# Peptides against a protein of PDB entry 4N78: the designs that were tried, part 61

Target 1, 186 residues: chain A of PDB entry 4N78
Amino acid sequence: HFQVICRLLGYQGIAVVMEELLKVVKSLLQGTILQYVKTLMEVMPKICRLPRHEYGSPGILEFFHHQLKDIVEYAELKTVCFQNLREVGNAILFCLLIEQSLSLEEVCDLLHAAPFQNILPRVHVKEGERLDAKMKRLESKYAPLHLVPLIERLGTPQQIAIAREGDLLTKERLCCGLSMFEVILT
Target 2, 155 residues: chain B of PDB entry 4N78
Amino acid sequence: MAELQMLLEEEIPGGRRALFDSYTNLERVADYCENNYIQSADKQRALEETKAYTTQSLASVAYLINTLANNVLQMLDIQASQLRRMESSINHISQTVDIHKEKVARREIGILTTNKNTSRTHKIIAPANLERPVRYIRKPIDYTILDDIGHGVKW

## One batch from the design tools (peptide; made by RFdiffusion4, then SolubleMPNN)

Design b1_p12_6_s1 (from b1_p12_6, 6 letters changed)
Fold by OpenDDE base, seed 4:
Structure b1_p12_6_s1 (fold): chain B 186 residues (1-186), chain C 155 residues (1-155), chain A 12 residues (1-12)
Amino acid sequence: as target 1 above (186 residues)
Amino acid sequence: as target 2 above (155 residues)
Amino acid sequence: MYLPMFEEGMKR
């Protein structure tokens, strides 16, 4: 589903959706959630000491659960605050999954374009083979597929310009060094 | 453009008219040949004359059809060439627009991106000192402070 | 990797 969404929306659509989601998340965090958190901080036990580690993780969890039982059971927290937190969580997950899906699509595009852009895979050298010879062989094999040089030789000036721009667009992808999810966490 | 126009407006319509006129002429020739054969005392001569007229008429029609066909083919070739040129132009424009749109889109999404930083995950350092178990004294929580938040019932 | 097409947006 996320792959289809990425393909349908493209960079522009994804940008718009992400921007709107960020606005929604910001609104939820600065609005209802913040208000509940402030209120909860006021009613929080003044002294909540860490239980001994000897109780283990389950015992520690039970301890905190017991201390916070009344707060957790507060009806409005379950219905409103936790719901808003779920919405925020869903939005974050959505952003993460979109970025992951987009990255996969971009990687696929890069891999598919690689033979046409003089990008050769890392060659595994078997015992007894010279790396240089193998690289030369690969270069020779894929040389006829190099699109930009081919068009530069055979194409019109307009075609050459488009080919160069297309090549650049193909090479530059978000997955090469940029992250949207990190911005969301910030 | 001038050649295509001549073909469409003059040559092809003219050829069609000529072919139509040839039909009427052929009918006249046929009538003549029939009457000549019936009235002629020398049937052999009349037959030979009919053969000659028939051959001439067929040759004429064949020529008209061939000329018209060639003109139509030429017209189609010119039109096909024009369409190819138009297609090429449209494709060029379309590609240019798409590239531009893509660049704009990339700028827009770029606003929402940052460089991938391998942030060092802060190791959760376990507290060094095991705190002695302090007796937990449960204090009652006052929830009235939450009454003004959300859809709470005001007393 | 330098991604100028995306980075132009980052400066805004």
Scores: peptide ipSAE 0.252, ipTM 0.806, DockQ to the pose 0.542
Fold by OpenDDE base, seed 3:
Structure b1_p12_6_s1 (fold): chain B 186 residues (1-186), chain C 155 residues (1-155), chain A 12 residues (1-12)
Amino acid sequence: as target 1 above (186 residues)
Amino acid sequence: as target 2 above (155 residues)
Amino acid sequence: MYLPMFEEGMKR
């Protein structure tokens, strides 16, 4: 599903969605969640001493239940605050999954374009074979597929310009060095 | 443009008119040949003359059709070439616009990105003094101490 | 890798 979303929206659509999600998250954090956090801070016991171990685990649990009774009984915390936190969490996860899906798509594009851009994988060399000879053979085999040089030889000036721009657009991808998710966490 | 215009306005219409006129002429020739055959005392000579006229008429029509066909083909070739040029121009514009849109989109999404800092894995410098793991001696919690505090419903 | 098309949008 996320792959389809990435393909449908493209860079422009993803940017718009991410910006809107950030606004929503900001609104939730600075609005309702902040208010509940402030309220919770007010009702939190000012002094919560660790009970003596002599009370045992049940006694300690009861102690903390009593200390946090006002928080636990705050019904709006469960219904509204936790819901908003879930929404924030879902938004963050959405952003993460979109970035991952986009990265996969970009990597696939790079891999598919590689033979046409003179990007050749390192070939496994069997014992006794020269790596250089194999690479030269591979280069010679794929040389006719190099798109930009081919168009530069046979194409019009306009076609050459478009081919160069297309080559650049193909090579430059977010996955090569940029992260959106880090910005969101920030 | 001048050649195409000449073909469309002069040569092809002219060829069509010539072919139509040829049809009318063929009808006249046929009538002539029929009458000549009926009126002629020498039927063999009349037949030979009819054959000659028929051959000539067929040759003429064939020539007219061939000329017209060639002109139509030439017209179509010119039009096809024009369409290809237009298509090429439209494709070029479309590609240019798409590239531009893509560049704009990339700038926009770029606002939401940061460089992947290969975070120098802060070597968590293990504190030099490895606090010896205090052997957690699990003292069994005697739960019997709580038996007196609970309002156990004595059934 | 320098990605100028994306980095132009990055606010410093």
Scores: peptide ipSAE 0.259, ipTM 0.807, DockQ to the pose 0.607
Fold by OpenDDE base, seed 5:
Structure b1_p12_6_s1 (fold): chain B 186 residues (1-186), chain C 155 residues (1-155), chain A 12 residues (1-12)
Amino acid sequence: as target 1 above (186 residues)
Amino acid sequence: as target 2 above (155 residues)
Amino acid sequence: MYLPMFEEGMKR
């Protein structure tokens, strides 16, 4: 699903969706969640001493339950605050999954374009074979597929310009060095 | 453009008219030949004249048809070439626009990105002293130690 | 890797 979304939206659509999600998250965090956190801080016991170990785990639990009774009984915490936190979590997950899916698509595009851009994979050299010789053979094999040089030789100036720009667009991908998710976390 | 216009407006219509006129002329020639053959005392000569006129007429018509056909073909070739040029131009514009849109989109999404921190994976310095794998002696977990911890139901 | 097309957006 996320792959389809990425293909459908493209960079523009993804940007718009993520911006809106960030706005929503910001609104939730700075608004409702912040208010609940403030309220929770106000109702938090100012002095919460660790009960004596002698009370055992049940006694300790009861102690904390009693100390936090007002918080536990705060119905809106479970219904509204947790829901908002879920929404934030879902938004974060959505962004993560979109970025991952986009990265996969970009990697696929890069891999498909590689032979046309003189980007050769590392060839596994068997014992006794020279890496250089294999690479040269591979280069020679794919040399006719080099799109930009081919168009530079055969194309019009306009076609050459487009080819060069297309080459740059193909080479430059977010997955090569940029992260959206890191921005979301900050 | 001038050549195409000439073909469309003058040469092709003119050729069509010429063919039509040729048809009318052929009828006249046929009538003439028929009458000449009937009236002539020398039927052989009249026949030879008819053959000559027929050959000439056929040649004329063939020439007119060929000329018209060539003009039509030329017209079509010019039009096809023009269409191809237009298509190429449109494609170029379309590609330029698409590239521009893509650049804009990339700038927009770029606002939402940061450089991936290649966390220099701190070389986990393997502690030099490989602690000898302490032979995991399965000591049976004496759960009785937990008997005094918690309100477990002493069955 | 320098990604100028994306980074131009980051500086704003």
Scores: peptide ipSAE 0.260, ipTM 0.814, DockQ to the pose 0.699
Fold by OpenDDE base, seed 2:
Structure b1_p12_6_s1 (fold): chain B 186 residues (1-186), chain C 155 residues (1-155), chain A 12 residues (1-12)
Amino acid sequence: as target 1 above (186 residues)
Amino acid sequence: as target 2 above (155 residues)
Amino acid sequence: MYLPMFEEGMKR
């Protein structure tokens, strides 16, 4: 699903969605969640000492339940605060999954374009073969597929310009060095 | 452009008219040949004349058809070339617009990005000495360590 | 890797 979303939205659509999600998250964090956190801090027991181990696990649980009774009974915590936290969590997860999906698509595009852009994979050299010789053979094999040089030789000036720009657009991808998710975490 | 116009307005219509006229002429020739054969005392001569006129007429029609066909083909070739040029122009414009849109989109999404902290993932240099899997010795959990935490009774 | 097309947006 996320892959399809990435394909449909493209960079523009993803940017718009991410910006809106960030606004929503900011609103939730600075608004409702902050208010609840402040309230919780106020009602939090100032002194919460560990009960004696002699009370056993049930007794310790009861102790903490009693100490946190006011917090647990705060109905709005469950209904509103936790819901908002869930929404924030979902937004974060959504952003993560979108970025991952986008990265996969970009990598796929890069891999598909590689033969046409003189980007050659590292070949496994069997014992006794020279890496350089294999690479040269590979370069020679794919040389006719190099799109930009081919168009520079055969194309019109307009086609050449478009080919160069297209080549650049193909090479430059977010996955090459940029992260959206890191911005979201910030 | 001038050539295409000439083909459309003059040559092709003219060729069509010529073919139509040839039909009328062929009819006249046929009538002449028929009458000549009937009236001639020398039937063999009349037949030879008919053969000659028939051959000439067929050759003329064939020439007219060929000329017209060539003109039509030429017209189609010119039109095809024009369409190809138009297609090329449209494609160029489309690609230019797409590239521009893509650049704009990239700028917009770029606002939402930061450089990947290449955390120098310290190559977890696998310690050369594979620490022997420390046999998980179930050390009994000494709960007395927790006695100092909270109200635990010091024994 | 330098990504100028994206980085132009980052300079805000």
Scores: peptide ipSAE 0.254, ipTM 0.812, DockQ to the pose 0.695

Design b1_p12_6_s2 (from b1_p12_6, 6 letters changed)
Fold by OpenDDE base, seed 1:
Structure b1_p12_6_s2 (fold): chain B 186 residues (1-186), chain C 155 residues (1-155), chain A 12 residues (1-12)
Amino acid sequence: as target 1 above (186 residues)
Amino acid sequence: as target 2 above (155 residues)
Amino acid sequence: MYLPMFEEGMKL
């Protein structure tokens, strides 16, 4: 599903969605969640000492339950605050999954374009074969597929310009060095 | 452009008119040949004259048809070439627009990106000695260890 | 890898 979304939205659509999600997350964090956190901090016992271990697990639990009674009984915390946190979590997860899916699509595009851009994978060299000779042979084999040189030879000036721009657009992908998710985390 | 216009406005219509006129002329020639044959004392001569006129008329019609056909073909070729050029132009414009849109989109999404911190993943050198999975011995959490790490009431 | 098309938008 995320792959399909990435294909449908493209860079522009993804950017818009991400921006809006960031706004929503920011609004939730700075608004409702912050207010609940402040309220929780106010009702939090200023001094919560560890009870003696001699009380055993039930006694310790009862102690903390008593100390945190006001928090535990704060019904809106469980419903509204946790829901908002869930929404934030979902938004973050969505952003992560979109970026991952986009990266996969970009990698696929790069891989498909590679033979046409003189980007050849390093071939496995069998024992006794020279890597250089094998790579040269491979390069020679795929040389006729090099799109930009081909168009430069056969195309109109306009076609050449478009081909060069297209080549650049094909080579430059987010997955090559950029992360959106890191921005979201900051 | 001038050639196409000439074909469309002058040569092809002219050729069609000429062909139509030729039809009328053929009818007259036929009538003439028929009458000539009927009236002629020398039927053989009249027949030979009819053959000559028929051959000439057929040649004339063939020429007119061929000329018209060639003009139509030429017209179609010019139009096809114009359409191809137009298609190419539209495609170039479309591609230019798409490239532009893509560049804009890339700038927009770029705002939301940062450089990947290539954390030098230190090759986690797997320790040579795979520590045998220490059987998780449930050591009871001695919470007493934490008794000294807090403002516990010293009784 | 330098990605100028994207970096133009990056708030440094």
Scores: peptide ipSAE 0.229, ipTM 0.807, DockQ to the pose 0.668
Fold by OpenDDE base, seed 3:
Structure b1_p12_6_s2 (fold): chain B 186 residues (1-186), chain C 155 residues (1-155), chain A 12 residues (1-12)
Amino acid sequence: as target 1 above (186 residues)
Amino acid sequence: as target 2 above (155 residues)
Amino acid sequence: MYLPMFEEGMKL
């Protein structure tokens, strides 16, 4: 599903969705959640001393239940505040999954484009074989597929310009050095 | 452009008219040959004349058809070339627009990105001694151990 | 890797 969303929205659509999600998250955090946190801080016991171990586990539990009674009985915390926290969590997860899906698509694009851009994988050399000879053979095999040199030789000036721009667009991907999720977490 | 216009407006319509006129002329020639054959005392001569007229008429029609066909083919070739040029221009514009849109989109999403801190992933030096995963043997928590600590009312 | 097309949008 996230892969389909990434393909459908593209970079622009993803940017718009993420910006709107960030606004929603900000609104939830600075609004409702902050208000509940402030309220909780006000009702929180100022001094919560550790009960003596002599009261045993049940007594200690009862002590903490009594100290936190006002918090536990605050029904709106369980319904509204926790729901808003779930929404924030879902938004964060959504952003993470979108970035992961986008990265996968970008990697696939890079891999598919590699033979056309003179990006050759390092081949495994068996014992006794020269790496250089194998690489040269591979280069020679794929040389006719190099798109930019091919268009530079056979194409019009306009086609050459477009091919160069397309080559650059293909090579530059977010997954090569940029992260959106890190921005979302700050 | 001038050549195409000449073909469309003058040569091809002219050739079609000429071909139509040739049809009417062929009918007249046929009538003439029939009447000549009926009226002639020398039927063999009349037949030879008919053969000559038929050959000439067929040659003329063949020439007209060939000329018209060549003009139509030429017209189609010119039009095909124009369409290819137009298609090339449209494709170029489309590609340019797509590249531009992509660049804009990349700038927009770039606002939401930061450099991946290649945190020096501390090589999690796998501890040399792979401690055998201690099989988490779920020891059942014997809750009976707690029975003696509480004021358990022994009923 | 320098990604200039994306970085132009990055408000450092």
Scores: peptide ipSAE 0.229, ipTM 0.803, DockQ to the pose 0.632
Fold by OpenDDE base, seed 5:
Structure b1_p12_6_s2 (fold): chain B 186 residues (1-186), chain C 155 residues (1-155), chain A 12 residues (1-12)
Amino acid sequence: as target 1 above (186 residues)
Amino acid sequence: as target 2 above (155 residues)
Amino acid sequence: MYLPMFEEGMKL
């Protein structure tokens, strides 16, 4: 589904969705969640000492339950605050999955374009074979597919310009060095 | 453009009219030949004259048809060439617009991006046990082992 | 890798 979304929306659509999600997340964090956190801080016990280990796990649990009774019984915390946190979490996950899916699509595009852009993978060399010789053979094999040089030779000035721009657009991808998810986490 | 216009407005319509007029003329020639043959004392001469007129008439019609056909073909070739040029122009504009839109889109999404911090901070936790320096055996790095590692698309 | 088309939008 995320791959389909990425293909459908493209960079522009993804940007719009991400911006809106960020707005939503910001509104949730700075609004409702912040208010609940402030309220929780107010009702938080000012002094909460560790109970003695001698009370055992049940006694310690009861101690904390008693100390946090007002927080635990705060109904809106479970319903509204946790729901908002889930929404934030879902938004973050959505952004992550979109970025991952986009990266996969971009990598696929790069791989498909590579033979046409004189980007050749390093080939495995068997014992006794020279890497340089194999690479040269590979380069020679794919040389007729180099689109930009071909168009520069045979095309009109307009076609050459479009080909160069297209080549640049093909080479530049987010996955090559940029992350949206890191921005979302800031 | 002038040539196409002449073909469309003058030559082809003119050729069609000429062909139609030729039909009328052929009818007159036929009537003449028939009457001439009936009235002539020398039937052989009249027949030869009819053959000559028939040959001439057929040749004239053939010429008119050929001329008209060639003009139509020329018209179609010019139109086809014009359409190809228009298509090329439209495609160029479309591609230019698409590239522009893509650049705008990339700028927009770029606002939402940051440089991937390749945190170099792999804390090389020094292994506690200094393993004895194993003699560096130049094993050829088989990069195929990495083919399964990462976001590489297996084709 | 320098990605100028994207980075132009990046708030430095």
Scores: peptide ipSAE 0.228, ipTM 0.808, DockQ to the pose 0.684
Fold by OpenDDE base, seed 4:
Structure b1_p12_6_s2 (fold): chain B 186 residues (1-186), chain C 155 residues (1-155), chain A 12 residues (1-12)
Amino acid sequence: as target 1 above (186 residues)
Amino acid sequence: as target 2 above (155 residues)
Amino acid sequence: MYLPMFEEGMKL
């Protein structure tokens, strides 16, 4: 589903959706959630000491569950605050999954374009093979597929310009060095 | 453009008219040949004349059809060439627009991105001193403080 | 990798 969404929206649509999600998350965090958190901080037990590690993770969890039982059972907290937290969580997960899906699509595009852009895969050298000879053989094999040089030789000035721009657009992808999810976490 | 216009407005309509006129002429020739054969005392001569007129008429019609067909083919070739040129121009414009849109989109999404930083995962340092278990004393929580935040009914 | 087309939008 997320791959289809990425393909449908493209960079423009993803940007718009992400911006709106960030606004929603900000609104939820600074609004209802902040108010509940402030109130909960006021009613929080003044002394909540960490139980001994000898109780293990389950025992520690039970301890905190017991300490916070009354707070967790508060009806409005469960219905409103936890719902808002779920919405925030869903938004974050959505952003993560969109970025991951987009990265996969971009990687696929890069891989498909590689033979046409003189980008050769890392060659595994078997015993007895010379790396240089193998690389030269690969370069020669894919040389006819190099799109930009081909168009520069055979194309019109307009076609050459478009080919160069297209080559640049093909090479530059978010997955090469940028992250949207890191911005969301900030 | 002038050649295409001449073909569309003059040559092809003219060829069609000529072919139509030829049909009318063929009918007249046929009538003449029939009457000549009936009235002639020398049937062999009349037949040979009919053959000659028929051959001439067929040749004329064949020529008219061939000329018209060639003009139509030429017209179609010119139109096909024009369409290819138009298609090329449209494709160029479309590609230019798409590239521009893509650049705009990339700038927009770029605003929402940052450089991938390998954030040092803060190693959760386990606290060195195990605190002695302190007896837990439960204090009742006053939930009335939350009554002003929710849609709850103030009783 | 330098991504100028995206970075032009980056205010950071």
Scores: peptide ipSAE 0.220, ipTM 0.802, DockQ to the pose 0.525

